# Peptides against a protein of PDB entry 2AKA, part 211

Target 1, 299 residues: chain A of PDB entry 2AKA
Amino acid sequence: MEDLIPLVNRLQDAFSAIGQNADLDLPQIAVVGGQSAGKSSVLENFVGRDFLPRGSGIVTRRPLVLQLVNSTTEYAEFLHCKGKKFTDFEEVRLEIEAETDRVTGTNKGISPVPINLRVYSPHVLNLTLVDLPGMTKVPVGDQPPDIEFQIRDMLMQFVTKENCLILAVSPANSDLANSDALKIAKEVDPQGQRTIGVITKLDLMDEGTDARDVLENKLLPLRRGYIGVVNRSQKDIDGKKDITAALAAERKFFLSHPSYRHLADRMGTPYLQKVLNQQLTNHIRDTLPGLRNKLQSQL

## One batch from the design tools (peptide; made by RFdiffusion4, then SolubleMPNN)

Design b2_p28_6_s3
Fold by OpenDDE base, seed 3:
Structure b2_p28_6_s3 (fold): chain B 299 residues (1-299), chain A 28 residues (1-28)
Amino acid sequence: as target 1 above (299 residues)
Amino acid sequence: AEEEAARQAFLATVEALEPEIDELISRL
């Protein structure tokens, strides 16, 4: 079973090398969320490193295929620069920015061409995610006036695929009924079969409010449910707070919160990693026979 | 064409992975 995700990673790398969206619906998890929903922080918390571009507006401008691989060593590799091992995760950030700018230019445009990043670490479970551009309604800087639609169309190329699971990232300190992530998920998955809800910013909710009904799957039911997480604050990020210390603080948050204490064992980043690993593994298992048949038809 | 070379490299990769896929499917 340990080999299913690495096998699909090799297929995914092979597909990415063609540059064509070969109409092969690979089993994958697409990550969707509005700008500032905490999506990048969730991914960095999985790795335990700061490595994603940061900034105002649209930060992710190309799909990022993030392949996490459990290993005894810690390093990153890009598909576009084969043979280079990155051990400094700031250099990983810079490479994502440089490779993004190479294709999109400096105007903060978007491109549907993925960046493939593999991270080997002793601190990760095997997990592949496709990080997609954050949904926005307002162009920033020199972005095209239709950037909202360009992002939407890019997201739809992934989330409409039957073998695509959707990690819908929504902040708790915003109206969940207005969540861009849950709206797009409901458009393409109206029965909530492919969608996993992630609720961020639970620590930033107004006093006397909680997301208990959401996390208990009572407000907007998803078959795969919701998982709450607490990301590092902007102050913690700027202060270079260790992610391990942040994960301990997240655990303490859920255990100490009256509304979430009973859910604490089914919340937080480490539980989310386990769930996503298991969901992806099971999804690969279920789809692999059909994928084999499709691959054979291309030979 | 670079595109055809990429397609052939892909097909070769798929062909090389097919036995591993079949082995994994047989264990499911």
Scores: peptide ipSAE 0.266, ipTM 0.826, DockQ to the pose 0.718
Fold by OpenDDE base, seed 2:
Structure b2_p28_6_s3 (fold): chain B 299 residues (1-299), chain A 28 residues (1-28)
Amino acid sequence: as target 1 above (299 residues)
Amino acid sequence: AEEEAARQAFLATVEALEPEIDELISRL
């Protein structure tokens, strides 16, 4: 079973080489959420490195296929620059920015063409995620006035596929009933079969409020449930606070919080990573016979 | 010509992976 995710990664790389014309529904997890929902912070917490672009507004402007591979060594590789090993994760960030700007130009537009990044690390489980642009209603800079619809259309190319699981990232310090992530997930998955809920910013909720009913799957039930996480604050990110120290603080938060203590073993970034690895592995297992038949029909 | 070459390279990759896919399916 450990080889299922690496096998699908090789198929995904082969499909990326021929461009978007391969009408193949690969088993994958698409990450969706509003701007500043904490998507990029969740992905960086899996790697334990700062490597994603930072800024105000739309940061992710192309789909990022993030392939995590458990390895004895730590390095990154891009599909568009084969044979170059990145050991400095600031250089990984700069390459994502440069490759994004090369395709989108200076107008901060979006492109549906993925960036494929593989990260080898002893600190990761085998896991593939597709980070998608954050949903927005407000154009920034020279973005076209219809950027909201362009982002939505791009997300729909992924989340409408039957073999796509949806990681819906919502901040707890906002009205969860109005979550952009949960709205788009409900539109394409009305029975909640493909959606995994992530609740961020639990540490930023108003005093005397909690997300217990959501995390207990009582308010907006999903078959795959909800997992709460605590990301680094913007001050902690700007101060280059170590992610390992942040993961220890996250564990302490859940264990010490009166509303979450009983859930603490089913919360936090390490538990989320484990659940996603298991969910993706099982999903590949269930879809692989059908995928084989589709591949054979193209030969 | 480049698109056809990329398609052929893809099909060759799929053909090379097919035995591994079948082996993994047989273990499920």
Scores: peptide ipSAE 0.260, ipTM 0.825, DockQ to the pose 0.637
Fold by OpenDDE base, seed 5:
Structure b2_p28_6_s3 (fold): chain B 299 residues (1-299), chain A 28 residues (1-28)
Amino acid sequence: as target 1 above (299 residues)
Amino acid sequence: AEEEAARQAFLATVEALEPEIDELISRL
């Protein structure tokens, strides 16, 4: 079973070479959420490195196929620059920015063409995620006035596929009923069969408020449930606070919080990573026979 | 021509992966 995710990664790499017009519904997890929902912080916490572009507005402007591979060594590789091993994750960030700008130009436009990034690390479980542009309603700077619709159209290309699982990232310090992630997930997965909820910013909720009912799957039920996480603050990121220390603080948060203590063993970034690995592995197992038949019909 | 070359490279990759897919399916 350990080889299922790496096998699908090789298929993803092959499809990326022919462009998005391959009608192949690959088993994958698409990451969706509003701008500043904490998507990038969740992904960086899985790797244990700062490597994603940061800034105001739309930072992710192309789909990022992030392939995490458990390995004895730590390095990254891009599909567009085969044979180059990145050991400095700041160079990984710069390459994502450069490759994004190469295709989209200077006007902060978006492109549906994925960037494929593979990260080998002893600190990761095998896991592939497709990070999608953050949903926005307001264009910033020189962005096209229809950027909201362009992003939505791009997201729909992924999340409408039956073999696509949806990682819906929502901040707890905002109205969860108005979460862009949960709205788009409900639109394409009305029965909540393909959606995994992630609740970020639980540490930024107003005193006397909590997300317990959401995390207990009582408010907006998903078959795959919800997992709460606590990311580093922007101050902690800017101060280069160690991710390991942040993960320890996250664990302490859940254990010490009256509303979350009873859930603490089913919360936090390490548990989320484990659940996603298991969910993806099981999903590949269930879809692989059908995928084989589709691949054979194209030969 | 470039699109056709990419398609052929894809098909070759799928063909090369088919035995591995079948092996994995047989273990499920």
Scores: peptide ipSAE 0.221, ipTM 0.796, DockQ to the pose 0.685
Fold by OpenDDE base, seed 4:
Structure b2_p28_6_s3 (fold): chain B 299 residues (1-299), chain A 28 residues (1-28)
Amino acid sequence: as target 1 above (299 residues)
Amino acid sequence: AEEEAARQAFLATVEALEPEIDELISRL
């Protein structure tokens, strides 16, 4: 079973070379969320490195296919830069920014053409995620007036596929009934069969409020449930606070919180990573016979 | 021409992976 994710990664790399015309529904996890929902922080916490673009507005402007591979060594590789090994994750961030700007220009536009990034690390489980642009309703700066619809159309290309799992990232310090991530997930997955809920910013909720009913799957039931996480603050990111220290603080948060202590063993970034690895592996197992038949019909 | 070359490269990759896919399916 350990070879299922690496096998699908090789198929995914081959499909990326053909472009969007391969009507192949690969088993994958698409990451969706509003701007500032905490998506980038969740992904960086899996790697244990700062490597994603940061800033105001739309940060992710192309789909990022993030392939995490457990390895004895730590390095990154881009599909567009074959044979170049990146060991400095600041250079990884700069390459994502440069490759994004090369295609989208300076107007902060979006492109549906993915960036394929593979990260080898002893600190990761095998896991592939597709990070998608953050949903927004308001164009900023030189963005086209239809940017909301362009983002939505891009997301729909991924999340409408039957073999796509949806990692819906929602902040707890906002009305979850109005979560852009949960709304789009419910539109394409009305029975909640393909959606995994992530609740961020639990540490930023108003005093005397909690997300217990959501995390217990009582408010907006998903078959795959919800996992709460606590990300680094923007101040902690800017101050280059160690991710390992942040993960220890996250564990302490859940254990010490009266509303979450009973859930603490099913919360936090390490548990989320484990669940996503298991969910993706099982999903590949269930879909691989059908995928084989589709691939054979193209030969 | 580039699209056809990409399609051929894809088909070659699928053909090369087919035995590995079959092996993995047989272990399920």
Scores: peptide ipSAE 0.273, ipTM 0.832, DockQ to the pose 0.715

Design b2_p28_6_s4
Fold by OpenDDE base, seed 2:
Structure b2_p28_6_s4 (fold): chain B 299 residues (1-299), chain A 28 residues (1-28)
Amino acid sequence: as target 1 above (299 residues)
Amino acid sequence: AEEQEALARAQAVLESLGPEIDELISKL
């Protein structure tokens, strides 16, 4: 079973080299959420490195196919610059920014063309995620006035696919019934079969409020359930607080919180990573026979 | 020409992965 995710990664790399016109519905997890929902922080917490673009407004402007590979060594590789090994994750961030700007220009536009990034690390499980642009209703800077619709159309290219799982990222300090992530997931997955809920910012909820009913899958039930996480604060990110220390603080948060203590073993970033690895592996297993038949018909 | 060559290379990669996919399916 350990070889299923790396096999699909090789298929993804092959299809990315042809461009998006490959009609192959590959088993994958698309990450969806509003702007500032905490998507990038969840992905960086899996790697244990700061490597994603940061800023105000739309930060992710192209799909990022993030291929995590368990390895004895720590380095990153891009599909667009084969043979270059990145060991400095600040250079990884700069390459994402440069490659984004090369395609989108300086106007902060979006492009549906993915960036393929592979990260080898001893600290990761085998996992592939597609980070998608954050949903917004408000254009920022020189963005086109229809940017909301352009983002939605881009997301729909991924989340409408039958073999796409949806990681719906919602902040707890906002009305979850109005979550952009859960709305788009419900539009394309009305029975909640393909959707995994992530609840961020649990540490930023008002005193005397909690997300217990959501995390217990009682309020807005998903077949695959919900996982709560606590990301680094913006102050902690700006202060370059160590991600390992932040993961320890997350564990302490769940264990010490009266409403979440009984759920603590099914919460937090390490548990989320494990669940996503298992869900993706099982999903590949279930879809691989059909994928093989499709490949044979296209050859 | 470059697009056709890219397509041909990707088809060759897919063909090369075929036996590995079949082996993995046989172990499921």
Scores: peptide ipSAE 0.082, ipTM 0.668, DockQ to the pose 0.782
Fold by OpenDDE base, seed 1:
Structure b2_p28_6_s4 (fold): chain B 299 residues (1-299), chain A 28 residues (1-28)
Amino acid sequence: as target 1 above (299 residues)
Amino acid sequence: AEEQEALARAQAVLESLGPEIDELISKL
């Protein structure tokens, strides 16, 4: 079973080299959420490094296919610059920004053309995620006035696919009934079969409020349930707070919180990573025979 | 022409992965 994710990674790399017109519904997890929902922070917490673009507004402007590979060594590789090993994750961030700007131009537009990034690390489980642009209603800077619709159309190209799992990232300090992530997930997965809920910013909820009913899968039931996480604050990110220390603080948060203590073993970033690895592996197992048949019919 | 060549490269990769896919499927 450990080889299923690496196999799909090789397929994904092959299809990315051909361009977008590969009608192949590969088993994948698309990450969706509003701007500032905490998507990038969740991904960085998996790697244990700061490597994603940061800023105000739309930060992710191309799909980022993030392939995490458990390895004895720590480095990153891009599909667009094969053979270059990145050991400085700041250089990884800069390469994502440069490659984004190369395709989108100077207007901070979006492109549906993925960036393929593979990260080898001893601290990761095998996991592939597609980070998608954050949903927004407000153009920033020189962005086109229709940027909301462009982002939605881009997301729909991924999340409408039958073999796409949806990691719906929603902040707890906002009305979850109004979550952009859960809305788009419900539009394409009305029965909640493909959607995994992630609830961020649990530490930023108003005093006397909690997301217990959501995390217990009672408010908006998803078949795959919800996992709460606590990301670093913007101050912690700017201060370069160690991600390992942040993960320890996250564990302490869940264990010490009266509303979440009983859920603490099924919460937090390490548990989320494990669940996603297992769900992706199982999903590949279930879809691979059908994928093989489709591939053979196209040959 | 470039699209056809890209498709041909994809097909070649898929063909090369075929035996590995089959082996993995056989273990399921």
Scores: peptide ipSAE 0.090, ipTM 0.675, DockQ to the pose 0.743
Fold by OpenDDE base, seed 5:
Structure b2_p28_6_s4 (fold): chain B 299 residues (1-299), chain A 28 residues (1-28)
Amino acid sequence: as target 1 above (299 residues)
Amino acid sequence: AEEQEALARAQAVLESLGPEIDELISKL
């Protein structure tokens, strides 16, 4: 079973090389969320490194196919610069920014053309995620006035595919009923069969409020359920707080919180990573026979 | 020409993966 994710990664790389990535219904997990929902922090917590572009507004402007591979060594590789091993994750961040700007130009526009990044690490489970641009309603800077619709159309290219699982990232310190991630997931997955809910910023909720009903799958039921996480604060990120220390603080948060203590073993970033690995592996197993038949008919 | 070469390379990769896919499917 451990070999299924690497196999699909090789298929993804082959299809990326021909520009057909958007047309193939490969088993994958698309990550969706509003701006500042905490998507980048969740992905960085899986790797244990700061490597994603940060800033105000739309930071992710191209789909990022993030292929996590369990390995004895820690390094990153891009499909667009084969043979270059990155061991400094700040250089990985800079390469994502440079490769984004190369295609989108200076106007902070978006492109549907993926960046393929593979990260080898002893600290990751095999997992492939497609990080998508954050949903926004307000253009910032030199962004096109229709940027909201461009982002939506880009997301729809991924999330409408039947073999696409949806990681819907929503902040708990905002109205979850109005979550852009849960809205788009419900639009393309009305029965909640393909959607996994992630609830971030549980530590930033007002005193006397909690997301217990959401995390218990009672408010907006998803077949695959919800997982709560606690990311580093912006102050912690700016202060270069270690991700390992943040993961320990997350565990302590769930164990000490009256509303979440009973859920603590089914919460947090390590549990999310395990669930996503299992869900993706099972999804590949279930879809691979049908994918094989489709590929044989196109050859 | 460049698109045709890219397509041919992708087909070759897919053909090379065929036996591995079949082996993995047989173990499911």
Scores: peptide ipSAE 0.075, ipTM 0.655, DockQ to the pose 0.770
Fold by OpenDDE base, seed 4:
Structure b2_p28_6_s4 (fold): chain B 299 residues (1-299), chain A 28 residues (1-28)
Amino acid sequence: as target 1 above (299 residues)
Amino acid sequence: AEEQEALARAQAVLESLGPEIDELISKL
């Protein structure tokens, strides 16, 4: 079963090279969330490296197909520059920015054309995620006034697919009932069969408040449940705080918090990574026979 | 022509991966 994710990665790369990504319902996980929901920090915590673009506004402007592969070596590869191995993750960030700007220009526009990034690391489980642009209501800079709808339409190309799992990232310090991630997930997955909830910013909740009922799956039930995480603060990121130290602090947070201590073994970034690997593997297993039959019928 | 070439490349990849897919499915 460990080879199912790499197999689907090879299929994904092949179809990306052909430009036909839109027509194949490949088993995948799409990452959705409002702007500043903490999506990039969750993904970087999986890799243990700072490699995603940062800034104000819409940072992710193209879908990023992030293929994590467990390996004895640590390096990254882009599908658009085959044979180049990146060992400096700052160069990975710069390449994402450059390749984004090459297609979208300087106006902070969006493009539905994916960037395909593979990261080999001893610190990752096999996992493929599609990071999608953050949902926003307000155009920034030279963005078109309809940018909200352009982002929505782009997200819908992924999340409407039956074989797409949805990683819905919501901040705990905002009204969860109004979460853009959970709203879009509920629209395309009304029974909550394909959605995994991630609750970020649990450390930034108002004093005397908690997300216990959400994390216990009592408030807005999802079949696949919710996982709470604690990301690095902006101060920690700017201070180049080590991700390993941040993961230790996350573990301490859950263990020491009266409302979360009983959930601590089912919370945090390492548990999320494990759950996503298992869920994606099982999802591929369940969908691959149907996908094979569909592909054979197109031959 | 480009669509046909794209389809032909997709078919070639599927043909190359077909035996591996079948082997993996047989182990499920």
Scores: peptide ipSAE 0.078, ipTM 0.660, DockQ to the pose 0.628

Design b2_p28_7_s1 (from b2_p28_7, 10 letters changed)
Fold by OpenDDE base, seed 4:
Structure b2_p28_7_s1 (fold): chain B 299 residues (1-299), chain A 28 residues (1-28)
Amino acid sequence: as target 1 above (299 residues)
Amino acid sequence: SAAEQKKLAEAQKTVDEVAAEYEELLAK
C-alpha cells in the first residue's frame, strides 16, 4: 500500500506533460491558507530543508505539486528540467523562483500552470501536496487589483474536485472563525468531509488563550480533525535555525503546555506528515478504481 | 503535432501501467 502515492505521482507527471492538470480529479491534497499562515514552513518542515521562495505577500504564485518520496538519497528533481538532480536546496528555491518568473513575468502575477517538484529524502514519508498561492486581499508589486479573485479562482480549480483533500492552514494567533483557509474549505466542503485542519502559530497566542477547543475538534468540527504545529519564527528562519532543532522545540512546546500536553502525541509536524501519508494512501486506494475510465476519456 | 501525439501516447501508457500496478498492489 505504501506504493500507491508514487502511482498517482506518475499520473500527475503524465497529465502535467500534456497540460491537463487543471481538469484532473486525481486523489490529491491541496494546501490552502492565507498569506503568512505558515503554509510554506509546514512544507519545509516535512523536507527538513529551506527550499521554498521567501518574501512578503504572495510567495507561491504557481501551484507547486510537491512530491515527497522516501529514498536512501537526498535530491530534488523538476518535471520541467528532467534529468537534473538538485542536491543544494538553495538551488531548488532559485529554480522555483526562476520558473515562476519565466511564466508570470516581473509583475509578480500568478499562473495556474503547476510546477512539479519531486524531493527524494530519507527524512520524508511518501506524500504529495499541491501547494497553492496564499489567499490575499492586498496586491503586491505590480499585481492587478483583482489578484484576490485570481487566486480564489485558481484555488477553486483544485478544491472543488471531489477527490481533492484540503489541507486548511490557519494561524492560531488570528480569529479562526475568519480563517481564509477554513472559509474556502467550508464553501466547497460544507460537511467537512475532505478538509484537514492545520493550526500554526500556537506559540504566538496571547497569554491565557489557547486553541484547545479547536484542536479537540469542538469549535469547528472537521471529520478529519485538526493538527497543531509550531513552525520556526521569522527570526529563527533569518537566523538559520536548524529545522531538526525546531521540530524538537515543537515537541517540547506541546509536552510542556498545560492546554496541549494531553494532545501532544497527536500534534506536531511529524505526526501531521504521518497522518497525511495515511490519509492520502487510503484516499488513493478508494478513488483510483473509478478514475481509470475518467482519465482515459480525457486523453 | 507529432510531439503532442507522442505525449498523449505516453500519458495513455502511464494510465494503463498505473491501473495494472494498482490491481497488483490490491491483490497482495
Scores: peptide ipSAE 0.410, ipTM 0.894, DockQ to the pose 0.770
Fold by OpenDDE base, seed 5:
Structure b2_p28_7_s1 (fold): chain B 299 residues (1-299), chain A 28 residues (1-28)
Amino acid sequence: as target 1 above (299 residues)
Amino acid sequence: SAAEQKKLAEAQKTVDEVAAEYEELLAK
């Protein structure tokens, strides 16, 4: 059943080409979280490469349909420039920035029109994620004064769809009760049926505090549960710390932490990738029956 | 336009192909 995700990728590409991607109820995972919640680091850890735009404020300004495909070779392709193979992931980052600016202009505005990026790699599981702009409350620089509402409206186009799973990314070093990701997920999925919680920055919590109750699914229960991860610090990213070394450090963190040791086999980036692959595959299997007729009626 | 009609036809073809391949995968 590992080949179901590529089938949905073909549908995503076909409907993106006709400008209807945001209006379709395809089985997919939307990634939501506040600014600096660690979304980009989670996605880069899946690929094992630095390839997403970085900076202050709103970095992701268009939905990024990230299609990970297990392959014997490593390269990336964009739907908007088919046939061009990218092997330098810095060039991938630059293309995302250029294609974003082409549509949004220089004012740091947002657009609901997706960028479709496919990454072939021997180091990934088949997985498709829709990375969405980070939620913000305060406009920065030349951003529109209503940017918060523009972002929310964009997110709602995805997360309100019945076949959309929600990857809610929240930092542990902030008040989880006030998590923008968990709030929006609760608004559109009040029973917690479509939401997977990711807790980042567990290594940055104050001494004597932990997120054990959240990770054990006791505080804010989700049917699909929570997975804790430890991303590279900004210092580690700036120092070009290898992602493989960071994944080893993440494993060590969970194994050595008194509050998380018993959960260690159900934590970390590799486990998250596996869970998301399985969840998406199962979700596609359950939702594709009857979707054909619905999709044909929307053409 | 002719270009839009071509894109719609390609999308319809993809939907039909994916549906057929899905049924084949589930039959295994």
Scores: peptide ipSAE 0.412, ipTM 0.895, DockQ to the pose 0.817
Fold by OpenDDE base, seed 2:
Formats: structure tokens, C-alpha cells, sequence
Structure b2_p28_7_s1 (fold): chain B 299 residues (1-299), chain A 28 residues (1-28)
């Protein structure tokens, strides 16, 4: 069953090439969260490389279909420039920025047209995620005043699909009841059947507070539960701190924290990656039989 | 256009190949 995710990747690439990506109900995981919730850091921690755009405000301005493929070699490929292998992940970042700017222009607008990026690595499990623009209420720079609604409409194109799983990323150092990720997830998945909760910034909580009840699935229950992670600080990112060292620090955090030590084997980025691989594989298995007829009718 | 028809034919071929491989994987 390890080969089911690559099969769906071939479908995604084929439909992207004909411009029908947005209309397909393929089994996939959409990543949603507010600005600065830590979405990009979670994705980079899976790859073990810095490769996503950085900056203030809205960083992701187009959907990024990130296809992780376990391989003996490490390189990246874009669907829009087939045959070019990227081994420098700084060049991957620059290509994402250039391709984003080519479509959106200089006004920092958004586009619903995905960028398809495949990363081959010995350090990843097979996993496909769709990174979506961060939800915001405040336009940045020359962005249109209705940018909040444009982002919301773009997210809804993905998360309303029946075969879309939702990775809802929320920071622990903010009120979880007010999480933009959990609000949008609850709107389209009121029974919590398609939503996986990720809690970031557990290391930035106020002294004497913890997210134990959330992580134990007692406060806002999701059928698929919650997984806590600790990302690199902005200072660590700017200082180019090694992701492997950050993953070791994350493990140490959960093991040493009085409120989380009993959950430590079900927390952290490596566990999240494993759970997402398993859940996506099972979801593909359950959804593909009905999808064949639907896909053939759209061609 | 001929180019669009070719892309559509390639997509259809991919769907058929994926469907066949899926059935093979489930039979194991």
C-alpha cells in the first residue's frame, strides 16, 4: 500500500497539465492556518531543508502542492519546468518566488493556480500536502482591501471537497477557541471527520499554562486527534539553525515537560509525518474506486 | 487544438494506467 500516494501524484500532475486542478476531488491534505501559525515551518521540518519563501505578512500566495517522495537521492522538481533537477534548496525557494511573482504580479496578489513541487529525499515518507495561503484580516503593501475574502474563497475551493483532509495548524500561544484554522475546519467539517489538529508554538506558552487538554483531545474533540510540534524560532531560522538539531530539541522538549512527557511518543514532527502518511494512504484506498468514474467523466 | 487534444489523451492514458495499477495493488 506504500505506492498509493505516488499513484495520486501522477493523477495530480496529469490534471495540472490540462488546467483542471481546482475542479478535481482528489484525495489530498490541505494545510490551513492563520498567518504566522507555523505552517511553512512544519513543511520544511518534513523535508529537513529551508526552501519556502520567507517574509512579513502573506508568504504563500499560491497553493503549493508539495509531493514528498522517499528516494535514495535528494533533489526537487517542478511540474512547470520538467527535466530540471534542483539540488540546492535555496534555488527551490527562488523558483517558488519567481513563479509566484510571474502569475500574481508585483502587487503581492494571490492566485488559485497551484505550484506543483516534488521533493525526492531519503529523509521523507511518501506524503502529499497542499500548502494554502495564511488567513489574514490585514492587507499588506499593495494588496487589495478584500484580500481576506480572496484567501477565504481560495481555501474553500479545497476544503469543501469531500475527499480533502484538513491539516488545521494553530499556535498554542493564542486562544485556541479563536483559531482561524479550527474555525474554517468546523465550518466545512462540523463533525470533525476530515480534520487533523496541529498545535505549534508549545514552547512559547506563558509560564504555568499548557495545552494538555487540547493534545489529549478533551477540549475540542477531533476524530483524528491533535499532534503537538515545536518549530524553530524565527531567530533560529534567520541564523540557519540545522533542522536535525531542531528535531532533537523538539523531542527533548516533550520528554522533559511535566504536562507532555506522557504524550511524547505521540507528539513531534516525525510522528506527525508518520500519521499523515498512514491517514493519506488509507484515505486514498477508500476513495479511489469511486474517483475513477468521476475522473473519466471530466476528461 | 491539436496540442490540447494530445494533453487530454495523455491525461486519459494516465487515468487508465493508475486505475490498472491500483487494482493490481489491492489484489496483493
Amino acid sequence: as target 1 above (299 residues)
Amino acid sequence: SAAEQKKLAEAQKTVDEVAAEYEELLAK
Scores: peptide ipSAE 0.417, ipTM 0.899, DockQ to the pose 0.751
Fold by OpenDDE base, seed 3:
Parts: sequence; structure tokens; C-alpha cells
Structure b2_p28_7_s1 (fold): chain B 299 residues (1-299), chain A 28 residues (1-28)
Amino acid sequence: as target 1 above (299 residues)
Amino acid sequence: SAAEQKKLAEAQKTVDEVAAEYEELLAK
């Protein structure tokens, strides 16, 4: 069962190479959320490395198919530069930026053409995620005035697929009822069957407030529930706080918080990674038999 | 093009291989 995710990775790579990714209903998890919701930090916490582009505004401008593979060695590979092994994750970040700029130009436009990145690590579970551009209402810099709609259309190409699970990332320090991630998820998954909620920034909530009712799945119920996480603060990132120390601090946060201590074993980045691995594996198991026939009809 | 046809053939091969490996994994 642990080897099912790598099978789908091979399919993703094969279809990316022929430019048909957008039309495929592969079992996958699409990551959605507003800008600054903490999506990139969640993904980096899975890997234990800083490797995603950073900055203000829309940082992810192409879909990033992030394939995490448990391995005895640590390195990354891109589908667009086969045979090159990256051991420096700063070079991985630079390659994502360069490959993004190659297709979109320097105007910070977007492209629906995925970047396929595989990361081998002893510190990851097998997990494939599609990181999508952050939803925005306001163009930044030289972005097209219709960038909001372009992003929405791009997201819809993924999240409307029946076999797409949705990782909806929402910050706790904002009104959850106004979460862009949960809005788009509810639009395409009105019964909440395909959506997993992630609540970030729990450590940044106002004093005397908590997200307990959300995390207990009582406020806006999702069949697959909610998982709270605590990412590194910008101060921690600037201070070069390592991800291992951040994960320990996250665990301490949940254990020590009066509202969350009873949920602590079902919270945090390691638990999220485990749940996503299990859900994706089960989803692949149930979906692959039907996909063979569908894929053969599209080739 | 010939290059596109080659890529398509490679994708088809991958689909077939994945299907076979899936069946093997489920049989264990």
C-alpha cells in the first residue's frame, strides 16, 4: 500500500511530459488558499527544508506538483531537467523561480503549465500535493488586472475533477466564514466529501479567542475534518529557526494550550502529513481501477 | 509530430506498467 503514491507520480510525470495534465482526473490533492494563508510553510514543513519561493503577493505562479518520496537519501529532481539531482534546497528554490519566469515572463503573470518536483527524503512520508497559486483580489505590481479570475480559472481546472482532493488552507486569525479556500471548496464540493481543512496561524489568534469549534469540526463540518498547524513565524524564518525546532514548538503549542490540549494528538504538521498520506493512498486504491479505462480513452 | 507520437507512446507504456504494478501490489 505504501507504494501506491509513487505509481501515481509516474502517471503525473508521463502526462505532464505530453502536456495533458489539465485534462486528467488523477487521484491527487490540490492545495488551495488565499495569499499569506501559510500554504508554502506547510509544504516546507513536510520536507523539513526551505525550498519554495518567498515574497509578497503571488509567489506560486504555476501549479507545483510536489512529489514527496520516502528514501534513504535526500535530494530533489525536476521533470524539466531530468538527470540533475539537487542536494542544495536553495538551488531548488532558484530553479522553481527560473522555470516559472521562463514560462510566465517577469511580469508576475501565471501559467497553468505545472512544474513537477520530486523530493526524496528520509524525513517525509510518500505524499503528492499540487500547490496552486494563492487566491487574491488585488493585482500586485505588473500583474494583469484580471489576475484574480485567471487564478480562479486555473484552480477550477484542478478542484472540479472528481478524483481531486482539496487541501483547504485557512488562517485562524481571519474570519473562517470568509476563507477563500473554504469558499472555493464549497463551490466544487458542496457536500464536503473531498475537502480537508487546514487551519494555520493558531498562534496568532487574539487573546481570549480560539478555533476549538472549527478544529472539533462543529462550526463548518467537513467529512474529512480539520487539522490545525503552527508554522514558523516570519521572525523565526528571518532568524533561521530550523524546521525541527519549529515542529517541536508546534507540538508544545498544542499540548500547552487549554483549548487544544485534548486535540494535540490529532494536530500539527506530522499528523497532517500522516493523514494526507493515508487518505491519498486509500483514494488511489479506490480510483486507479477506473482510471485505466479513462486514460486509455484519452491517449 | 514524430516527437509527440513518441511521447504519447511513452505515456501509454507508463500507464500499462502502472496498471500491472498496481495489480501486483493488491495481490500481496
Scores: peptide ipSAE 0.400, ipTM 0.891, DockQ to the pose 0.776

